# Peptides against a protein of PDB entry 4N7V: the designs that were tried, part 129

Target 1, 222 residues: chain A of PDB entry 4N7V
Amino acid sequence: TLRSITSPLVAHRLKPIRQKTKKAVVSILDSEEVCVELVKEYASQEYVKEVLQISSDGNTITIYYPNGGRGFPLADRPPSPTDNISRYSFDNLPEKYWRKYQYASRFVQLVRSKSPKITYFTRYAKCILMENSPGADFEVWFYDGVKIHKTEDFIQVIEKTGKSYTLKSESEVNSLKEEIKMYMDHANEGHRICLALESIISEEERKTRSAPFFPIIIGRKP

## One batch from the design tools (peptide; made by RFdiffusion4, then SolubleMPNN)

Design b2_p22_4_s2 (from b2_p22_4, 7 letters changed)
Fold by OpenDDE base, seed 4:
Structure b2_p22_4_s2 (fold): chain B 222 residues (1-222), chain A 22 residues (1-22)
Amino acid sequence: as target 1 above (222 residues)
Amino acid sequence: MVKSYHELKEEELEKLEEETFE
């Protein structure tokens, strides 16, 4: 099943973006829908041959082939759906489209990992909990120049000198210099606080069923 | 109150494409 390789993408609260690569253009629209435009080049002109338009909750996939499958010249936005439209739910998406959906999903996750959900200013740092899940990225920008980036898979440290390294195990974390451990401790505390706030705010958001509470900014830079 | 994305690196996007389509 598609679910065995990815979950439905979630593009809620994401700002519009359009990114072009060699084979595709992927966009998050104002509507928070996600579009994957498959691009082919003919006679030095790029054409959109296929479009996957995915709902903001990832559960509905609309597939169309611009200009009757002949392709539509690549523009600054996805071409409008034509009459030859197929609509699928996530669970009944044909397997031939799974990789393309996965591309969209991974892109959204990447964007989410770069999208602040909670910004928390401490005495020493700007802490940012990102939108991606599970295991949201967490960045700490210390005012003195130290930076810590935590992901589900690793912790990246950038020291004042600009020295950068990645920690991938508890052993490596435990081997940090004492001075760096202080930064890590602060980062971890900020992370804990952000996670706690996320939980509390999310619960209130669920209860009120109002407009999204996120993203939020807590505190101010001293 | 709302902050923009951190910039996506081109190499991240290229890697994503390679991992997906190759």
Scores: peptide ipSAE 0.157, ipTM 0.790, DockQ to the pose 0.220
Fold by OpenDDE base, seed 5:
Structure b2_p22_4_s2 (fold): chain B 222 residues (1-222), chain A 22 residues (1-22)
Amino acid sequence: as target 1 above (222 residues)
Amino acid sequence: MVKSYHELKEEELEKLEEETFE
C-alpha cells in the first residue's frame, strides 16, 4: 500500500513555493495544497502533461491532464483543473501515481524542515524549531558565529573558525571541546524550551479551534 | 519562477528528483 511507503503529506502553515526540476514543477499554493506538474519539452517549449493536486492534509489527490493530455504551456502557476479529473483518497490512489505522490511528500517534508515553527531569541542565539516531524529540526544561530543544527539523525556544528563537523552519536557529543559543549548546552536548553512551548501552544490551539497560532516568534534579537 | 522563501538547496531538490524518477 501507499501507506506502507509514506504517510500523507502535511502542508499546513507552509508558505507558498514553486520549484522547478528537470521533470517536474512542484508547488505549495496559497491554499496550502501541493501540486506536482509533470513537464515535457516539445519544440523548445515546456508543457505540463499531468498534474497531481494534493490537499493540504495529503488525504485527497486530484489528477488531471491538461488539454486532454496534449499538455498546457508551463506557466508561473499550475494550470486549472479540467472537467475530466480524477479524485482519489490517499488509500485509494492507484499505484502508478505512488512515486509522484512520494515526490510531493518528500518535497513537503524538506520544506517543513526549513520552515520555522518557533523562533526563540536568547541572549546568545537565535533558536528555530522547524515544522517537520517526527523529531523536528532545530537550528541555533549564535550571534558570535557558531551554528548548531540538530536533526533526528545528527548534530552539525559550525565553529567560529568555519570548521564544520557532524556528530552522530552520544559519544561524539561527549568528546566535544569544552568550549563547544557550552554552546551545545545552550542549544539543548533552547531546544527544550521550544519543545515545551510547542506543546503548550498546541494544546491551547486545540482548545480554541481558532486560527493557527504558529509560527511564533519569542523575544527579539539583542 | 517564483522565488522561494525557504532555505532550499538545489542539490536537495536534485536528490529528491533522482530518488523519485530514477
Scores: peptide ipSAE 0.150, ipTM 0.783, DockQ to the pose 0.207
Fold by OpenDDE base, seed 1:
Structure b2_p22_4_s2 (fold): chain B 222 residues (1-222), chain A 22 residues (1-22)
Amino acid sequence: as target 1 above (222 residues)
Amino acid sequence: MVKSYHELKEEELEKLEEETFE
């Protein structure tokens, strides 16, 4: 099943973006829908041969072939859907489209890992909890130049000198220089606070059923 | 002072493309 290789993508709260690669152009639209344009080159001109338009919740996939499959010249936005469109649910998506959907999903997840959900300013740093899930990325930008990036898999430290290294275990974290441990302690505290706020705010958002509360900014830079 | 998207690296997306389509 498609679910065995990916979950429905979630593009809510993401800002529009358009990114071109060799084989495709992937976009998040103003509507928070995700479009994958499959690109082919003929006579030094790029054409969009196939488009997957995926709903913001990932559950509906609209597929169309511009210009009857002959392709439409690549432009600054996806070509308009034709009258010859196919619409699928996530669970009914034909297998031949699974890789393309997976690409869209991975793209969205990447964007989410770089999209602030909570920005929290402390006395010493700008802390950012990202939109990806589970285990959202957490970044701390200390005003003195130190940077810490936490993911589910690792912690990256960038020192004032620009020296960067990655920690993959608690043992490595415990072996850090005392100076760096201080930064880590602060980062961990900021992370705890952001997670707590996320929980509280999400609960209130659920109760109100109004406009999204996120992204949120807490405090301001000193 | 809130950052929007961090810059997406072309290399990151190329890796995703290769992993998905190849």
Scores: peptide ipSAE 0.151, ipTM 0.789, DockQ to the pose 0.242
Fold by OpenDDE base, seed 3:
Structure b2_p22_4_s2 (fold): chain B 222 residues (1-222), chain A 22 residues (1-22)
Amino acid sequence: as target 1 above (222 residues)
Amino acid sequence: MVKSYHELKEEELEKLEEETFE
């Protein structure tokens, strides 16, 4: 099943973006829908031959072939769907489209990992909890130039000089120099606070049916 | 104000395409 390789993508609260690769153009629209345009080149011109338009919650996939399958010249936005469109639910998506959906899903997850959900200004740093899940990325930008990036898989440290290194185990974290441990301790505290606030705010969102509370900014840069 | 997105690197996008289509 498709669920065995990916979950429905979640594009809620993401801002519009359009990115081109060799084989595809992927977009997040103002509607928070996600579009994958499959691109082919003929006589030095790029054409969109197939479009997957995915709902913001990932559960509905609309597929169409521009210009009756002849293709539509690549433009600054996806071509409009025609009358001959197919609509699928996530669980009913034909296998031939699974890889394309997976591409969209991974792209959205990447964008989410780069999208602030909570920004928390401390006395020493700007802390940012990102939108991706589970195990949201967490970045700490210290005002003195030190940067810490935490992911589910690793912790990256960037020193004032620009020197960077990656930590992948608890033992490596415990072996840090005392000076760096101070930054790490602050980062961990900021992370804890952001996670706590996320939980509280999310619960309030669940209780209310108003506009989303995220993204949110807490505090001010000194 | 905080930016909506951090910049996506070309290498990250290319890797996604390779992992999915190649």
Scores: peptide ipSAE 0.153, ipTM 0.787, DockQ to the pose 0.237

Design b2_p22_4_s3 (from b2_p22_4, 9 letters changed)
Fold by OpenDDE base, seed 5:
Structure b2_p22_4_s3 (fold): chain B 222 residues (1-222), chain A 22 residues (1-22)
Amino acid sequence: as target 1 above (222 residues)
Amino acid sequence: MVKTHHELKEEELKKLLDEVFS
């Protein structure tokens, strides 16, 4: 099943983006829907032959073939769907479209990992918790130039000198020099605070069922 | 054709997307 390969993509709160590759254009729209445009070249012009339009919650997929399948010239936005459209739920998506959905999902997940959900300014750093889940990316930009990037899989450190290295185990983290441990301690504290805020705010958002509370900014740069 | 409206990581995102989907 598709669900055994990936979960429904989540594009809520993501800013619009459009990225072109050789065979496709993937977009997040103002509506937070996700579009995959399959592109073919003919007579030195690129045409959109197929479009998958996926709802912001990933659960509904609308598929259409512009201009009766002849294609529509590639533009700065997806072509509008025609009356000849197919609509599927995530669990009922035909297998022939699974790879294209995965394409969209991977794109969205990448965008989420670079989309601030909570920005928290401390005395020493700008901390950013990203939108991806589970294990949201967390970045710390210290005002003195040190940078720490935490993911579910690793921690990247960039020192003042520009020296960069990646830590993939607790033993490596514990083996850090004392100077870097101080930065790591601060980063971890900022991370804890952001996670706590995320939990509290998400709960309030659920209760009120109002407009999105995220993204938020706590404090300001000194 | 590339268009983004992200404030902080636009260039990095573009680079990563190119690597993933190129």
Scores: peptide ipSAE 0.034, ipTM 0.682, DockQ to the pose 0.082; fails the geometry check
Fold by OpenDDE base, seed 2:
Structure b2_p22_4_s3 (fold): chain B 222 residues (1-222), chain A 22 residues (1-22)
Amino acid sequence: as target 1 above (222 residues)
Amino acid sequence: MVKTHHELKEEELKKLLDEVFS
Protein backbone atom coordinates (compact mmCIF):
# COMPACT_ATOMS: atom_id res chain seq x y z
CA THR B 1 0.00 0.00 0.00
CA LEU B 2 1.00 3.61 -0.39
CA ARG B 3 0.70 4.04 3.37
CA SER B 4 3.38 1.41 3.87
CA ILE B 5 5.93 3.59 2.07
CA THR B 6 4.82 7.12 3.01
CA SER B 7 2.36 9.06 5.12
CA PRO B 8 -0.01 11.68 3.76
CA LEU B 9 1.88 14.90 3.19
CA VAL B 10 1.10 17.88 5.40
CA ALA B 11 1.39 21.30 3.80
CA HIS B 12 -0.45 23.37 6.40
CA ARG B 13 1.10 26.76 7.16
CA LEU B 14 3.59 26.46 4.31
CA LYS B 15 4.18 29.51 2.16
CA PRO B 16 3.65 29.30 -1.60
CA ILE B 17 6.59 28.12 -3.66
CA ARG B 18 7.16 26.97 -7.22
CA GLN B 19 10.19 24.96 -8.29
CA LYS B 20 10.92 23.75 -11.80
CA THR B 21 13.02 20.98 -13.27
CA LYS B 22 13.29 19.76 -16.83
CA LYS B 23 10.56 17.18 -16.37
CA ALA B 24 8.37 18.60 -13.64
CA VAL B 25 7.23 21.59 -11.66
CA VAL B 26 6.23 21.30 -8.02
CA SER B 27 4.21 24.01 -6.33
CA ILE B 28 2.71 24.80 -3.00
CA LEU B 29 -0.27 27.05 -3.70
CA ASP B 30 -1.82 29.85 -1.69
CA SER B 31 -4.45 27.32 -0.70
CA GLU B 32 -1.63 25.16 0.73
CA GLU B 33 -2.43 22.50 -1.84
CA VAL B 34 0.50 20.81 -3.57
CA CYS B 35 0.71 20.46 -7.34
CA VAL B 36 3.01 18.27 -9.38
CA GLU B 37 3.05 19.21 -13.05
CA LEU B 38 4.63 16.74 -15.45
CA VAL B 39 6.32 18.59 -18.27
CA LYS B 40 7.15 17.57 -21.84
CA GLU B 41 9.00 19.63 -24.40
CA TYR B 42 7.85 19.83 -28.02
CA ALA B 43 9.08 22.23 -30.67
CA SER B 44 10.98 24.31 -28.12
CA GLN B 45 7.85 24.75 -25.99
CA GLU B 46 7.14 23.09 -22.66
CA TYR B 47 3.72 21.57 -22.03
CA VAL B 48 2.06 20.27 -18.91
CA LYS B 49 0.77 16.81 -19.72
CA GLU B 50 -0.37 15.66 -16.29
CA VAL B 51 -1.16 17.33 -12.99
CA LEU B 52 -1.43 15.86 -9.52
CA GLN B 53 -3.12 18.26 -7.15
CA ILE B 54 -2.87 17.13 -3.54
CA SER B 55 -4.88 18.60 -0.68
CA SER B 56 -3.10 20.35 2.18
CA ASP B 57 -3.67 17.35 4.44
CA GLY B 58 -2.46 14.95 1.76
CA ASN B 59 -5.62 12.85 1.84
CA THR B 60 -7.17 13.86 -1.48
CA ILE B 61 -5.44 13.63 -4.84
CA THR B 62 -6.98 15.19 -7.93
CA ILE B 63 -5.43 14.10 -11.21
CA TYR B 64 -6.14 15.67 -14.57
CA TYR B 65 -4.68 15.81 -18.06
CA PRO B 66 -4.86 19.30 -19.56
CA ASN B 67 -6.50 19.67 -22.97
CA GLY B 68 -7.59 16.07 -23.08
CA GLY B 69 -4.02 14.92 -22.73
CA ARG B 70 -2.64 17.13 -25.47
CA GLY B 71 -1.02 19.30 -22.85
CA PHE B 72 -1.19 22.91 -21.78
CA PRO B 73 1.65 25.38 -22.29
CA LEU B 74 3.74 25.70 -19.15
CA ALA B 75 2.93 28.89 -17.28
CA ASP B 76 3.68 30.53 -13.94
CA ARG B 77 1.01 28.42 -12.22
CA PRO B 78 -0.61 25.02 -12.69
CA PRO B 79 -3.37 24.86 -15.29
CA SER B 80 -6.84 24.79 -13.79
CA PRO B 81 -8.67 21.48 -13.85
CA THR B 82 -11.55 21.56 -16.30
CA ASP B 83 -12.31 18.07 -17.56
CA ASN B 84 -10.98 14.54 -17.49
CA ILE B 85 -10.55 14.76 -13.74
CA SER B 86 -10.06 11.86 -11.36
CA ARG B 87 -10.28 12.22 -7.60
CA TYR B 88 -8.75 9.71 -5.22
CA SER B 89 -8.29 9.33 -1.52
CA PHE B 90 -4.80 8.63 -0.26
CA ASP B 91 -5.60 4.96 0.34
CA ASN B 92 -7.26 4.54 -3.05
CA LEU B 93 -4.58 6.19 -5.17
CA PRO B 94 -3.64 3.96 -8.11
CA GLU B 95 -0.15 2.53 -7.84
CA LYS B 96 0.97 4.22 -11.04
CA TYR B 97 0.84 7.55 -9.19
CA TRP B 98 2.60 6.44 -6.01
CA ARG B 99 6.06 7.53 -7.07
CA LYS B 100 4.85 10.99 -7.99
CA TYR B 101 3.06 11.28 -4.67
CA GLN B 102 6.24 10.26 -2.87
CA TYR B 103 8.11 12.97 -4.71
CA ALA B 104 5.58 15.54 -3.62
CA SER B 105 5.76 14.26 -0.07
CA ARG B 106 9.53 14.48 0.07
CA PHE B 107 9.41 17.97 -1.33
CA VAL B 108 6.92 19.05 1.30
CA GLN B 109 8.97 17.46 4.07
CA LEU B 110 12.01 19.39 2.93
CA VAL B 111 10.05 22.62 2.80
CA ARG B 112 8.75 21.93 6.29
CA SER B 113 12.28 21.40 7.57
CA LYS B 114 13.11 24.89 6.32
CA SER B 115 9.91 26.62 7.45
CA PRO B 116 10.04 28.38 10.82
CA LYS B 117 7.38 27.38 13.31
CA ILE B 118 8.89 29.17 16.30
CA THR B 119 11.56 31.85 16.15
CA TYR B 120 13.15 32.64 19.50
CA PHE B 121 15.71 35.39 19.99
CA THR B 122 18.11 35.04 22.88
CA ARG B 123 20.89 37.27 24.10
CA TYR B 124 23.34 35.35 21.95
CA ALA B 125 21.44 33.74 19.08
CA LYS B 126 18.44 33.45 16.82
CA CYS B 127 16.82 30.06 17.45
CA ILE B 128 14.38 28.51 14.99
CA LEU B 129 12.21 25.44 15.45
CA MET B 130 10.99 24.20 12.08
CA GLU B 131 7.66 22.74 10.93
CA ASN B 132 8.75 19.20 10.13
CA SER B 133 7.66 16.35 12.35
CA PRO B 134 8.40 14.22 14.18
CA GLY B 135 11.73 15.52 15.44
CA ALA B 136 11.58 19.02 14.02
CA ASP B 137 14.79 20.58 12.80
CA PHE B 138 16.23 23.20 15.11
CA GLU B 139 18.67 25.87 13.99
CA VAL B 140 20.69 28.27 16.11
CA TRP B 141 22.36 31.24 14.49
CA PHE B 142 24.71 32.83 16.98
CA TYR B 143 25.33 36.51 16.42
CA ASP B 144 29.08 35.91 16.45
CA GLY B 145 28.86 33.57 13.47
CA VAL B 146 28.61 30.14 15.06
CA LYS B 147 25.79 27.99 13.72
CA ILE B 148 24.26 24.82 15.10
CA HIS B 149 21.76 22.74 13.16
CA LYS B 150 20.00 19.92 14.97
CA THR B 151 18.00 17.24 13.20
CA GLU B 152 16.58 13.96 14.36
CA ASP B 153 19.66 12.25 12.92
CA PHE B 154 22.58 14.58 13.61
CA ILE B 155 23.94 17.86 14.90
CA GLN B 156 25.94 20.04 12.53
CA VAL B 157 28.28 22.67 13.93
CA ILE B 158 29.85 25.52 12.01
CA GLU B 159 32.48 27.36 14.00
CA LYS B 160 33.64 30.96 13.68
CA THR B 161 36.57 29.85 11.56
CA GLY B 162 34.21 28.18 9.12
CA LYS B 163 35.18 24.73 10.31
CA SER B 164 32.19 22.43 9.95
CA TYR B 165 31.52 18.99 11.37
CA THR B 166 28.66 16.64 12.14
CA LEU B 167 27.93 14.87 15.40
CA LYS B 168 25.92 11.65 15.35
CA SER B 169 26.27 10.32 18.89
CA GLU B 170 26.21 11.48 22.46
CA SER B 171 29.84 10.51 22.87
CA GLU B 172 30.84 12.84 20.08
CA VAL B 173 28.91 15.66 21.69
CA ASN B 174 30.63 14.96 25.00
CA SER B 175 33.99 15.08 23.28
CA LEU B 176 33.54 18.65 22.09
CA LYS B 177 36.04 21.21 23.26
CA GLU B 178 34.88 23.42 26.09
CA GLU B 179 34.36 26.49 23.94
CA ILE B 180 31.95 24.64 21.66
CA LYS B 181 30.14 23.04 24.58
CA MET B 182 29.10 26.50 25.68
CA TYR B 183 27.38 27.05 22.35
CA MET B 184 25.82 23.62 22.51
CA ASP B 185 24.48 24.27 26.00
CA HIS B 186 22.87 27.47 24.83
CA ALA B 187 21.43 25.75 21.77
CA ASN B 188 19.98 22.98 23.90
CA GLU B 189 18.36 25.46 26.25
CA GLY B 190 16.83 27.34 23.35
CA HIS B 191 15.60 24.06 21.94
CA ARG B 192 13.99 23.09 25.23
CA ILE B 193 12.21 26.41 25.45
CA CYS B 194 10.93 26.20 21.88
CA LEU B 195 9.58 22.70 22.45
CA ALA B 196 7.87 23.83 25.63
CA LEU B 197 6.32 26.79 23.86
CA GLU B 198 5.18 24.59 20.99
CA SER B 199 3.39 22.32 23.41
CA ILE B 200 1.68 25.16 25.26
CA ILE B 201 0.64 26.99 22.12
CA SER B 202 -0.62 23.83 20.44
CA GLU B 203 -2.76 23.02 23.44
CA GLU B 204 -4.22 26.50 23.41
CA GLU B 205 -4.96 26.17 19.70
CA ARG B 206 -6.80 22.95 20.39
CA LYS B 207 -8.94 24.64 23.03
CA THR B 208 -9.70 27.72 20.98
CA ARG B 209 -10.11 26.10 17.55
CA SER B 210 -9.60 29.39 15.76
CA ALA B 211 -6.96 30.72 13.41
CA PRO B 212 -3.55 29.07 13.73
CA PHE B 213 -1.11 30.66 16.14
CA PHE B 214 1.97 29.50 14.27
CA PRO B 215 4.36 30.72 13.08
CA ILE B 216 5.31 32.75 16.12
CA ILE B 217 8.24 34.95 17.07
CA ILE B 218 9.44 35.26 20.65
CA GLY B 219 11.62 38.18 21.61
CA ARG B 220 13.74 40.31 19.33
CA LYS B 221 17.32 40.58 18.25
CA PRO B 222 19.21 42.61 20.91
CA MET A 1 28.74 36.88 1.21
CA VAL A 2 26.73 34.77 3.62
CA LYS A 3 23.72 33.00 2.18
CA THR A 4 20.40 33.89 3.68
CA HIS A 5 18.05 31.34 5.17
CA HIS A 6 15.80 31.74 2.16
CA GLU A 7 18.63 31.19 -0.29
CA LEU A 8 19.69 28.01 1.46
CA LYS A 9 16.13 26.76 1.37
CA GLU A 10 15.73 27.40 -2.34
CA GLU A 11 18.99 25.70 -3.21
CA GLU A 12 18.14 22.57 -1.29
CA LEU A 13 14.63 22.42 -2.72
CA LYS A 14 16.00 22.76 -6.22
CA LYS A 15 18.53 20.04 -5.57
CA LEU A 16 15.84 17.68 -4.34
CA LEU A 17 13.69 18.31 -7.39
CA ASP A 18 16.62 17.73 -9.70
CA GLU A 19 17.30 14.41 -8.04
CA VAL A 20 13.69 13.28 -8.08
CA PHE A 21 12.64 14.38 -11.54
CA SER A 22 15.85 13.92 -13.55
Scores: peptide ipSAE 0.036, ipTM 0.690, DockQ to the pose 0.183
Fold by OpenDDE base, seed 1:
Structure b2_p22_4_s3 (fold): chain B 222 residues (1-222), chain A 22 residues (1-22)
Amino acid sequence: as target 1 above (222 residues)
Amino acid sequence: MVKTHHELKEEELKKLLDEVFS
């Protein structure tokens, strides 16, 4: 099943974006729907031959073939759906479309990992908790040039000199130079605070059932 | 022009997405 290889994508709160590759264009619309446009080139002109439009919660997939399958010239946005469209739920999506859905899902997840959910300015750094899940990325941009990027799998450190390295275990973290540990300590504190605030804000958001509270910015750059 | 969520990360995102579609 499709569910065995991926979960429904979640595009809520994501800003519109459009990214082109040689074979496809993937975009998030103002409606937070996700579109995958399959592109073919004829006589140096690119045409959209197939479009998968996926709902913001990933559960509904609308598929259409522009211009009766002849294709529609690639533009700055997906072509409008035609009359001959197919609509599927996530669980009944034909297997031939699974790879394309996976593309959309991966795209959304990547975008989420780069989309601020909480921005927290400290005395020393700009801290950003991202939208991806599980284990949201957390970035710390120190004003002096040091950067720390925490993911579920690793911690990347970029020092003032530009030297970059990745930490994948607690042992490696514990072996850091004292000067770097100070940055790490600050990053960890910022991370803790962001996670705590995320929890509190999310709970209030649930209770209120209003417009999303996120993204949120806390503090200001000194 | 490609619109991104974070301009400073646009190129990084592009590279990652290229890998996804490769």
Scores: peptide ipSAE 0.037, ipTM 0.687, DockQ to the pose 0.117
Fold by OpenDDE base, seed 4:
Structure b2_p22_4_s3 (fold): chain B 222 residues (1-222), chain A 22 residues (1-22)
Amino acid sequence: as target 1 above (222 residues)
Amino acid sequence: MVKTHHELKEEELKKLLDEVFS
């Protein structure tokens, strides 16, 4: 099943963006829908041959073939849906479209990993919890130049000197120099606070069921 | 003080997307 290889993408709260590659263009629209445009080149002109338009919650996929399948010239936005469209639920998406959906999902996850959900200014750093899940990226930009980037898979450290390295295990983290551990401790504390705030705010969102509270900024740079 | 934040790290995103999807 598609669900066995990916979960429905979640594009809520993401800003519009359009990214072109050789074979496709992926967009997040103002509506927070996600579009994958399959691009083909004919006679030095790029055409959109297929469009997957995915709802913001990832559960509905609308597929259409612009210009009766002949393709529509690539523009700065996806072509409008045609009359000949197919609409699928996530769980009923034909397997032939799974790769395209996975592409969209990966794109959205990347965007989410770079989309601030909570920005928290501490005495020493700007902390940012991102939108991706599970295991949201967490970035700490210390005012003195040290940077820490935590992901589900690794921790990247950039020291004042510009020296950078990636930590992929707890053992490597434990082997850090004491001076770096101080930054890591602060980063971890900021991370804990952001996660706690996320939980509290999310609960309030659930209770009020109003407009999203995220993204938020807490405090300001000293 | 709590404010709404609308910033996106677009430069990093574009760099990452280029690495992954180019």
Scores: peptide ipSAE 0.035, ipTM 0.682, DockQ to the pose 0.062; fails the geometry check

Design b2_p22_4_s4 (from b2_p22_4, 6 letters changed)
Fold by OpenDDE base, seed 4:
Structure b2_p22_4_s4 (fold): chain B 222 residues (1-222), chain A 22 residues (1-22)
Amino acid sequence: as target 1 above (222 residues)
Amino acid sequence: MVKSHHELEEEELEKLEEETFS
């Protein structure tokens, strides 16, 4: 099943973006829908041959073939759905579209990993908890130039000197120099606080059922 | 109270495309 490969993408709260690669253009629309435009080049002109428009919650996929399948010239936005429109639920999406959906999903996750959910200014750093899940990225930008980027898979450290390295295990973290451990300790504390705030605010959102509370900014740069 | 920074590198996008379509 598609679900065994990926979960429905979640584009809520994401700002509009349009990114082009060689084979596709992926967009997050103002509506928070996600569009994958499959691009082909003919006679030095790029055409959109197929579009997957995915709802913000990832559960509805609308697929259409612009200009009766002949393709529509690539523009600054997805072509309007006019012909050959099919609508699928996530669980009923034909297998031939799974790869393209996965592309959209991964793109959204990438965007989410770069979209602040909580920004928290401490005495020493700007801490940012991102929107991606599970295991949201967490960035700490120390005012003195040290940077720490935590992901589900690794911790990247950039020292004042510009020296950069990646830690992939607890043993590597434990082997850090004492001066770096101080930054790591602060980063971890900021991370804990952001996670706590996320939990509290999310619970209030659930109770209130109003407009989203996120993203939020806590504090100011000293 | 609201802020965002969508900064995607071309390399990230290319890698994504390669991982998906290759």
Scores: peptide ipSAE 0.173, ipTM 0.789, DockQ to the pose 0.215
Fold by OpenDDE base, seed 2:
Structure b2_p22_4_s4 (fold): chain B 222 residues (1-222), chain A 22 residues (1-22)
Amino acid sequence: as target 1 above (222 residues)
Amino acid sequence: MVKSHHELEEEELEKLEEETFS
């Protein structure tokens, strides 16, 4: 099943973006829908041959073939769905489209990992909890130049000198120099606070059923 | 206050494409 390889993508609260690679252009629209345009090149001109338009909650996929399947010249936005339109739910998406959906999903996950959900200014650092899940990325930008980036898989440290290294185990974290441990302690505290606030605010958001509360900024830069 | 942004590198996207379509 498609669910065995990916979950429905979630593009809520993401800003519009359009990114091009060799084989595709992927976009998040103002509507928070996600579009994958499959691109082919003919005579040094790029054409969109197929479009997958995915709802913001990932559950509905609309597929169409521009210009009767002949393709439409690549532009600054997806072509309008006029020809050969099919609509699928996530669970009834034909297998031939699974890889393309997975691409969209991975793209959205990447964007979410770089999209601030909570920005928290402390006395020493700018802390940012990102939108991705599970295990949201967490970044700490210390005002003196130190940076810590936490993901589900690793912790990256950039020291004031520009020296960068990655920690992938607790033993490596414990082997840090005392000076760096101080930064890590502050980062961990900021992380804890952001997670706690996310939980509280999300619960209130659920209760009010109003416009999204996120993204939010707590405190101000000194 | 509301604030959001995202910065993507071409290499990240190419990696996603390769992992998905190769």
Scores: peptide ipSAE 0.166, ipTM 0.786, DockQ to the pose 0.212
Fold by OpenDDE base, seed 1:
Structure b2_p22_4_s4 (fold): chain B 222 residues (1-222), chain A 22 residues (1-22)
Amino acid sequence: as target 1 above (222 residues)
Amino acid sequence: MVKSHHELEEEELEKLEEETFS
């Protein structure tokens, strides 16, 4: 099943974006829907031959073939679904579209890992908790140039000198130079605070059933 | 460090494409 390969994508709160590769253009629309345009070049012109439009919750997939399957010239937005339209639920998506859906899903997850959910300015750094899940990325940009990027799998450190390294275990973290440990301690504190606030704010958001509270910004750059 | 604020590198997307459609 498709579910065994990927979960439904979640594009809520993501800002519109359009990114092109060789074979596809993937977009997040103003509606938070996700579009995958399959592109083919013919006579030095790129044409959109197939479009997958996926709902913001990932559960509905609309597939259409522009211009009766002849393709539509690539533009700055997906072509309108005018003909050859099929609509599927996530669990009923034909297997031939699974890879394309997976592409959309991976793209969305990547975007989420780069989309601020909570921005927290401390005395020493700009801390950012991202939208991806589980284990949201957490970035700390110290004003003096040090950078720390925490993911579920690793911690990347960029020192003032530009030296970069990745930590994958607590042992490696414990082996850090004392000066770097200070940055790590601050990063961890910022992370803790962001996670705590995320929890509290999410609960309030659930109760109000109003417009999303996120993204939020806490504090100001000194 | 990976860029934030929807700053995606083309290489990242190409990698995703390759991984998906290979």
Scores: peptide ipSAE 0.173, ipTM 0.795, DockQ to the pose 0.335
Fold by OpenDDE base, seed 5:
Structure b2_p22_4_s4 (fold): chain B 222 residues (1-222), chain A 22 residues (1-22)
Amino acid sequence: as target 1 above (222 residues)
Amino acid sequence: MVKSHHELEEEELEKLEEETFS
């Protein structure tokens, strides 16, 4: 099943973006829908041959073939859907489209990992909890130049000198120099606070069912 | 290509494409 390889993508609160690669153009629209345009080159011109338009919650996939499958010239936005469109639910998506959906999903996850959900300014750093889940990325930009990037899989440290290294276990974290441990302690505290705030705000958002509360900014740069 | 404040790198996208379509 498609679920065995990916979950429905979640593009809520993501800002519009359009990114081109060799074979595809992927976009997040103002509507928070995600579009994958499959691109082919003909006579030195790129054409969109197929479009997957995915709802913001990832559960609905609309597929169309511009210009009767002949393709439409690549533009600054996806071509408008044709009259001959197919609409699928996530669980009913034909297998031939699974890889393309997975591409969209991975793209969205990447964007989410770089999209601030909570920005928290401390006395020493700018802390950012990202939108991705589970295990949202957490970045700490210390005003003195030290940077810490926490992911579900690792912690990257960039020291003042520019020296960069990755920690993948608690043992490695515990073996850090004392001076770096101080930064890590601060980062961990900021992370804890952001997670706590995320929980509280999400609960209130659920109760009110109003406009999205995120992203939020707490404090200001000193 | 329209790049936003997401600070995506082309290398990251190329990797995603390769993983998906190769």
Scores: peptide ipSAE 0.176, ipTM 0.790, DockQ to the pose 0.233

